# Peptides against a protein of PDB entry 5JXT: the designs that were tried, part 202

Target 1, 319 residues: chain A of PDB entry 5JXT
Amino acid sequence: SLLPKKEINVYIGMSEMQVKWYQKILEKDIDAVNGAGGKRESKTRLLNIVMQLRKCCNHPYLFEGAEPGPPYTTDEHLIYNAGKMVVLDKLLKRIQKQGSRVLIFSQMSRLLDILEDYCVFRGYKYCRIDGSTAHEDRIAAIDEYNKPGSDKFIFLLTTRAGGLGINLTTADIVILYDSDWNPQADLQAMDRAHRIGQTKQVVVYRFVTDNAIEEKVLERAAQKLRLDQLVIQQGRAQVAAKAAANKDELLSMIQHGAEKVFQTKGAFGTMAEKGSQLDDDDIDAILQAGETRTKELNARYEKLGIDDLQKFTSESAYE

## One batch from the design tools (peptide; made by RFdiffusion4, then SolubleMPNN)

Design b2_p24_5_s3 (from b2_p24_5, 7 letters changed)
Fold by OpenDDE base, seed 3:
Structure b2_p24_5_s3 (fold): chain B 319 residues (1-319), chain A 24 residues (1-24)
Amino acid sequence: as target 1 above (319 residues)
Amino acid sequence: SLAELVKESAKKPKVLDLPKVEPK
């Protein structure tokens, strides 16, 4: 029988560079961040801020002129300048030692470019599929990854490209480097490894930047997922969860953690204490804390009815 | 209560008294 998935949210502090860039993004449009535009503020302006903050949470080199250089060389700076890369680098070493194979999903093809540079720098063998990959090349990459005795350790995928019904049961670890606004897209990504033909315990690590917009993206996704489940269970097919956040929800998401980001000199959490010098005990502590917070998040939404979930706007940044 | 939390969360996000970065 297929074992149930183990899902863990991995809460990761920003690097010093991420904090600096997160501050710059908020400062550039501080009037919108403060809600000073009121009723006249455009939803598009707020969505643009959200997209820049999500890029910052993934990697600061997603911004033009953020990469240190010239010379532009791939080095340890690619890792230590992004909290998610620091955790990923340690986690992949552990996964490889266990004889596991890993799918890494992102919403951003430009992040896959950074992950390719990282794979080359660390000497990891990989496959890649994104939205631009031709159908024939997708088949070839899947077959190369799934072949018996494949030397390909990592499969890099955009979440949407990985959603296309492919079988990747030769991997037992899934890393969601970022989250989709639609939790069903992430579930479909996990189900590439967690499917008929899987022989191992599938473990899913969802990376979440702590004290940042990504916590609110995750909360909104969890709320939507619970609502979708209850709608199915109660046969209330007409309750289309409002897919798009309103202006006040977007503003609340942008404001979440912003005060602490402005007060912070340097990095957050374990990134401030150890930076890139995380050990195996630090990773275990991050995973244990993440497992606890994951249970708490799920338990919060499991107690809510349909009417409560429809009225529930994400908790304000001041709770 | 959840209804109070929803009422409090529905309160407009407080304006962050963020330090005005003086334009250089």
Scores: peptide ipSAE 0.010, ipTM 0.402, DockQ to the pose 0.021
Fold by OpenDDE base, seed 1:
Structure b2_p24_5_s3 (fold): chain B 319 residues (1-319), chain A 24 residues (1-24)
Amino acid sequence: as target 1 above (319 residues)
Amino acid sequence: SLAELVKESAKKPKVLDLPKVEPK
């Protein structure tokens, strides 16, 4: 029988470089971030800020002029300049040692480019599929990954490309490097490994930059998922329509952790304490803290009714 | 409490007094 998925949110501090770039993004639009634009601030401007902050949470090299060079050479700087890469690097070594295979999902094809450079640098054999991959090349990549005795350890996917009903049950680990605004897209990505034909316990690691925009993206996705579940259970079809974040929600998300980011010199959390020198005990501590915080997050939303979850989305509109 | 969680998530964006970057 298929075992239930184990899902763990992995809360990761920003590197020093990410903090500096996060500050620069906020500073560029400081009047909007401060709420000085009020009701006159454009939703498009706020969405653009959110997109830049999410890029920063993924990797600072997603910005022009962020990569050290010339010469542009892949080195340890690709890892230590992003908190998610530091955790990923240690986690992948553990996953490989246990004889597991891993799917890595991102919303950003340009992050998959960085992950390809990383795979080459570490000598990890991989497959890739994104939104631009031709149908025939997708079939070939899936077949190469799924073949008996495949030496491909990693499959790199955009979350949307993974939504196409593909079977990747030859992997037992799923890493969501970032989260979709639609929690159903992430569930569909997990269902590539968690499907009929899976023989192992599927474990899902969801990377979340702590004290940043991604924590609020996660909370919003969890609220939406719980609301969708309750709407299905109670037959109340009318509730699903108000899913787009309003200006005040976007501004609140942008402001989350911003003061602490401006006050911080250097990195956050375990990245400040250990940086790239994370050991196996540090990874175990991060995973244990993440498992606890995941249970607490779920327990908060399980107690909420439809009317309470709707107030979360509606009181941000009227007051 | 549930009411506290609702109040925390419904918190309107405050006007922050973040460091003003003087336009160069």
Scores: peptide ipSAE 0.033, ipTM 0.491, DockQ to the pose 0.021; fails the geometry check
Fold by OpenDDE base, seed 4:
Structure b2_p24_5_s3 (fold): chain B 319 residues (1-319), chain A 24 residues (1-24)
Amino acid sequence: as target 1 above (319 residues)
Amino acid sequence: SLAELVKESAKKPKVLDLPKVEPK
């Protein structure tokens, strides 16, 4: 029988470089971030800020002129300048030692470029699929990864490109490097490994930048997922979950952790304490803290009914 | 409580007073 998947949110502090870039993004649009624009603030401006903050949470090199150079060479800086890469680098070493194989999903093809450079730098053999990958190349990459005795350790995928009906049950670890606004896209990604033909315990690690917009993206995704489950369970098709965040929701998400980011000199959390020199005990502590926070997050939403979740979406609209 | 969660999620965006970077 297919074992239930284990899902763990991995809460990761920003690197010093990420904090600096996160500050710069907020500073550039400070009047919007402060809420000074009120009803005049464009939804497009807020969505752009959200996108830049999500890029920063993934990797600062997603910004033009952020990468150290010339020379533009892949080095340890690719890892230590992003909290998610520091954790990923240690986690992948553990995953490889245990004889597991890993799917890494992102929303951003440009992050897969960084992960590709990282794989080359660490000597990890990988496959890649994104939204630009030709159909034939996609089939070839899947077949190469799933081949008996494949030396391909990592599969790099964009969440939506990976979601399209493929079987990757030859992997037992899934890393969601970031989250989709639609929790169903992430579930569909997990279901590429967690499907009939899987023989191992599937473990899903969801990376979440701590004290940043990604916590609110995750919270919103969890709310939506619970609402979708309740709608299905109660047969109440009429609860059109407001699919798009309103301006006030977007602004609240942008503001989350902003004050602490402005007050912070250097990195956050474990990144401040140890930087890139995380040991196995630090990783275990991060995973254990993540497992606890994951249980707490789920417990917040499991008790909610449809009427409760509707109030969450309606009272944010009525003052 | 659920009411506290609803109140927290319903919190209007605060007016923040984050420091304006002086244009260099």
Scores: peptide ipSAE 0.044, ipTM 0.625, DockQ to the pose 0.021
Fold by OpenDDE base, seed 5:
Structure b2_p24_5_s3 (fold): chain B 319 residues (1-319), chain A 24 residues (1-24)
Amino acid sequence: as target 1 above (319 residues)
Amino acid sequence: SLAELVKESAKKPKVLDLPKVEPK
C-alpha cells in the first residue's frame, strides 16, 4: 500500500544579498508598494513586483548584474547568497546520506539553470526537464533517472513540465523550491513520486521564504486548495475561487514583511545567526519549526467553512 | 458536474496569466 505523503513547509530566512535586492525591488516601486497609486495602479505593475519579489526569494542571481563577476565562476557564493540554497545544500547532503533520491521543482526554468550549476559544483548527478525540453529528451531523462541502479541523484523539473502520467517513483523526496499559485500544480508535482510503485515514505519539503511574499503565496494557495476540497465535498458549484488575485490582495502580499525588510540590516533568522555555517542541528530545528508551522497553517484552514474561506479572501482586503 | 469540473481543473492546472518570466 502507498504510505501517505508527509508534507513540511520549510521556512527559510533571506540572505543579506536577498534582503538588499528585496529592498531595491520595493524601493523602485515604493509608491505602488505604499498603495499611493490607488485606482491608477495597474494590476500588471503589481504582478510584476510580485514576480520580482518571488525571483528574489528564489535566488538573487535571477537579476541581471547580481552575480559577482567577471570572472563568472560557480563557487560557494552561489549558495550563501540565497537562503533556500543554504538549506538545500545541507538538506541534499542528508537526503543523499540516507540513500534517498530527490525531485526538485521550481516555477522558474532560470532557477533550474542555477540548480544545474550548483549540481555540477557539488558533483551531484542530475536529470532536467522543463517546458522547452523536447518530447524525446523528456523520455530519455525519465528513463535515465528511473533505470535500475541509476546514478542520477537529483531530478530538476519545472512544476508544470512534463505530460500527464510521468512516473518518478524511484524518488522518495520532493522539494518544492517555490510554490505555484495553483496548489493543484504542486500536488501533481508531488504525485510524480507519490504513485503506485512507490515503496518508500514520500516526504515533501516546500521551501518558503520567511517574512516575505512567499508566505502569502503559500497562504493563498492553501486557501484555494481547501476551498477546492470543500467544493468537491459539498457539491457547491458557486465557489469558483477567483483564480486571479485582485489589486488589493496583490498589494497586501507585496506589503507583507516589507517594513521588517526595510528595517533589517543583513540577513534574516537562521541566515543572520549562522549563514552558510548551518549544521545538522540547525537543519533539524528549521524542519521542526517548519513542521509546527505547517500543522498550525493546516489547522487554521481546516476550521474554516466555505463561507469563511470566501470571506477571508475578501477580508484580507480590509485589514 | 462540479466534481468533473474540479477533476478537470485538477487535470489541467490553469496557467494563471502571470507574466511569463521571459528566459533571458
Scores: peptide ipSAE 0.000, ipTM 0.318, DockQ to the pose 0.018

Design b2_p24_5_s4 (from b2_p24_5, 8 letters changed)
Fold by OpenDDE base, seed 4:
Structure b2_p24_5_s4 (fold): chain B 319 residues (1-319), chain A 24 residues (1-24)
Amino acid sequence: as target 1 above (319 residues)
Amino acid sequence: SLRELVKESAKKPKVLDLPKVEPP
């Protein structure tokens, strides 16, 4: 029988570089961040800020001129300049030592380019598929990864490319490096490993930048998912998912944690205390805290009825 | 790497223009 998947949100502090870039993104459009544009503020402007903040949460090297160089080299700076990479680097060592295999999903193909350079730098054998990968090359990469005795440890995927009904049941760990605005896209990604033919306990780690816009992306995704579940259960076909986030919701998401980011000198959380020097105890503490916060998040939305969820559920900023 | 090629092509001047994310 297929074991239930374990889902853990992994809350990760920003690196010092991420804090500096997050501040710069907010400062560049501070009038929009402060809501000074009022009714004249374009939804597009707010969506652009949201996208830049999400890029910053993933990796500062997604911005032009952020990476040290020339010369542009792959080195430890690729890891320590992003909180998610620091946690990923430690987590992958543990996963490999356990004899597990891992799918890593992102919304951003450009982040997969960073993860590819990281895999090469650490000597991890990997496969990659994204939205631009030809159909034949996707099949070849899947077959190579799923091959009996495959030495491929990591599969790098865009969430959209992973949604294509493929079977990756030879992996037992799923890392969502970032979240989709549509929780169904992330579920479809998880279901590549959590499917008939899986013989191991599937564990899903969802990376979430703490005190940043990604917490609000996660909250909205959890609200939408709970609403969808309740609508299906109650047979209420008429609950049109309310369209894209309104301006006020986008503004509230942008403002979330912004004050603390402006007040912060250096890194956040465990990144401030230990930076890249995380040990196994730090990872265990992060995972335990994440498990607790995940239970609390789920318990918050499980208590809400359809009518309450409809007040708080705006659809994804991309729909 | 593809990332290095993108960065070598991006050697245009120091305007910290946060790239406009064209909507997909």
Scores: peptide ipSAE 0.037, ipTM 0.410, DockQ to the pose 0.035; fails the geometry check
Fold by OpenDDE base, seed 3:
Structure b2_p24_5_s4 (fold): chain B 319 residues (1-319), chain A 24 residues (1-24)
Amino acid sequence: as target 1 above (319 residues)
Amino acid sequence: SLRELVKESAKKPKVLDLPKVEPP
């Protein structure tokens, strides 16, 4: 029988560079961040800030002029400048040592480019599929990854490209490097490994930048998922989950952790304490803390009924 | 309550008294 998947949110501090870039993003549009635009504030402006903050949470090199150079060289700076890369680098060593194989999902094809450079730098053999990958090349990549005795350790996928019904049960670890606004997209990604034909315990690591926009993206996704589940269970087909955040919700998400980000001169959490020098005990502590916070998050939404979840999405204090 | 936490997070955007970045 297929074992239930284990899902763990991995809460990761920003690197010093991420903090600096996160500050710059907020500062660049500080009037919008402060809600000074009021009713006149553009939803598009707020969505753009959210998108830039999410890029920062993934990797600062997603911004023009962020990468050190010229010369532009792949080195340890690719790792230590992003908290998620520091954790990924340690986690992948453990995953490889245990004889597991890993799917890494992102919303951002440009992050997959950084992950390719990382894979080359670490000597990890990989496959890649994104939205631009031709159909034939997708088949070839899947077949190369799934073949008996495949030397491909990592499969890099955009979450949407991974959603296309493919079977990747030859992997037992799933890393969601970022989250989709639609929790169903992430579930569909997990279900590439957690499917009929899987023989191992599937473990899903969801990377979440701590004290940042991504915590609010995760909370909103968890709320939506619970609402969708309850709607299905109760046969209430008409509860269209509000497909898009309102302005006040976006503003609240942008403001989350912003004060602490501005007060921070260095990195956050374990990134401030150890940076790239995380050991196995630090990883275990991060995973254990993540498992606890994951249980707490789930328990928060499991207690809510449809009406509470609907009110929770509608009670922006400004409508 | 979660409602209070949402109402508290949805409270008036705290004007982050951020240091005025002097325009370059």
Scores: peptide ipSAE 0.008, ipTM 0.360, DockQ to the pose 0.023
Fold by OpenDDE base, seed 5:
Structure b2_p24_5_s4 (fold): chain B 319 residues (1-319), chain A 24 residues (1-24)
Amino acid sequence: as target 1 above (319 residues)
Amino acid sequence: SLRELVKESAKKPKVLDLPKVEPP
């Protein structure tokens, strides 16, 4: 029988470099961030800010000129300049030691490029599939990963490309390096490992940059998922979950954590305390805190009715 | 306000010449 998947949100502080880049993104369009554009503010402008902030949460090297070089070298700076990479680096060592195999999903193919460099740097054997991967190369990568005795530890996938019905039950760990706006895309990604033929407990680690826009992306995704569930249960087909955030929702998401980002000197949370020197106890603490916050997040949305879940207000999640 | 915090943050020595975030 297929065991229920265990899902844990892993809340990760920004590195010092991420904080600086996050500040710079907000500063570049501070009038939009303060809502000073009023009715004249373009939804497209706010979406662009959201996209840049999400890039920053993933890795600062997604920005031109952020990577140190030339010469461009893959070294420890690839890890310590992104909080998610610091946690990933420790978590992958643990996963490998346990004899597990891992799927890593991202929305960003350019982040997979960074993860390839990281895999090479750490000596992790991997496969890759993204939106640009040819059909034959996808088949070859899947077969190479799934073959008996495969030495491929990691599969790197874009969430939507990995969503294409493939079976990856030879992996038991799923890392969502970022979240889709549509929680169904992430579920479809998890279901590559959590499927008939899986023999292990599937564990899903969802990376979430703490005190940043990604918390609001996660909250919105959780609201949508719960709303979709309630609509199905209640037969209320007319509650089309407004799939697209409005301007005020986007503005609220951009503003979330922005004050703390401007007040903070250096990195956040465990990244400030330990940086790249996280030990196994620090990882256990992060995972335990994440498990608690995941339960709390789910419990908040389980109490909300359809009418409350349609309101994207920070207040409605605390009643 | 966020603008005030930016002004306060901008008074701190910019240790990093962060390249211009080009608009996508």
Scores: peptide ipSAE 0.031, ipTM 0.487, DockQ to the pose 0.048; fails the geometry check
Fold by OpenDDE base, seed 2:
Structure b2_p24_5_s4 (fold): chain B 319 residues (1-319), chain A 24 residues (1-24)
Amino acid sequence: as target 1 above (319 residues)
Amino acid sequence: SLRELVKESAKKPKVLDLPKVEPP
């Protein structure tokens, strides 16, 4: 029988560079962030801010002029300048040592370009599929990854490209480097490894930047997923969760953690304490804290009825 | 690197004029 997948949210502090770029993104549109714009801020403007903040949470080098250079060398700076890369770098070493194989999903093909450079830098053999990958090249990449005795450790995928019904049961670890606004897209990505033919316990690590926009993206995705489950169970086809955030919801998401980001000089959490020098005990602590916080998040939404889940709980940006 | 190739191709200066934060 297929074992149930284990899902763990991995809460990761921002690097100093991420904090600095996150501040700059907020400062550039501070009137919109403060809600002080007497003209109804366009939903498009708020969506653009959210997209820049999500890029920052992924990697600061997604911005033009963020990377040191020219020359644009691949070195340890590619890792220590992004909290997710620091955790990924340690986690991949552990995964490889355990004889596991890993799928890494992102919403951003440009992040996969960074992850390719990282794979080359660390000597990890990989496959890649994104939205631009030709059909024949997709088949070739899947076959190369799945072949008996494949030396390919990592498969890099965009979440949507991974949704295409492919079988990747030769991997047992899934890393969601970022989250989709639609939790069903992430589930479809996990189901590439978690399906008939899997012989190992599938573990899913969802990377979440702590004290940032990604926490609110995660909460909203969890709320939507629970609502979708209850609607299916009750046979009530009509209660589609509002798929798109309204302006006030987007503003609340942008404001989440913004004050603490402005007050912070340097990195956040374990990134401030240890920087890139995380050991195995630090990773175990991050994973254990993540497992606890994942259970708490799930328990919060399991207690809510359909009517409560339809209300966006704007817990105040000040709580 | 792929990232270098993308950056070399992307050398159309989308100067994000970040306003100079004057020090307080």
Scores: peptide ipSAE 0.069, ipTM 0.423, DockQ to the pose 0.029; fails the geometry check

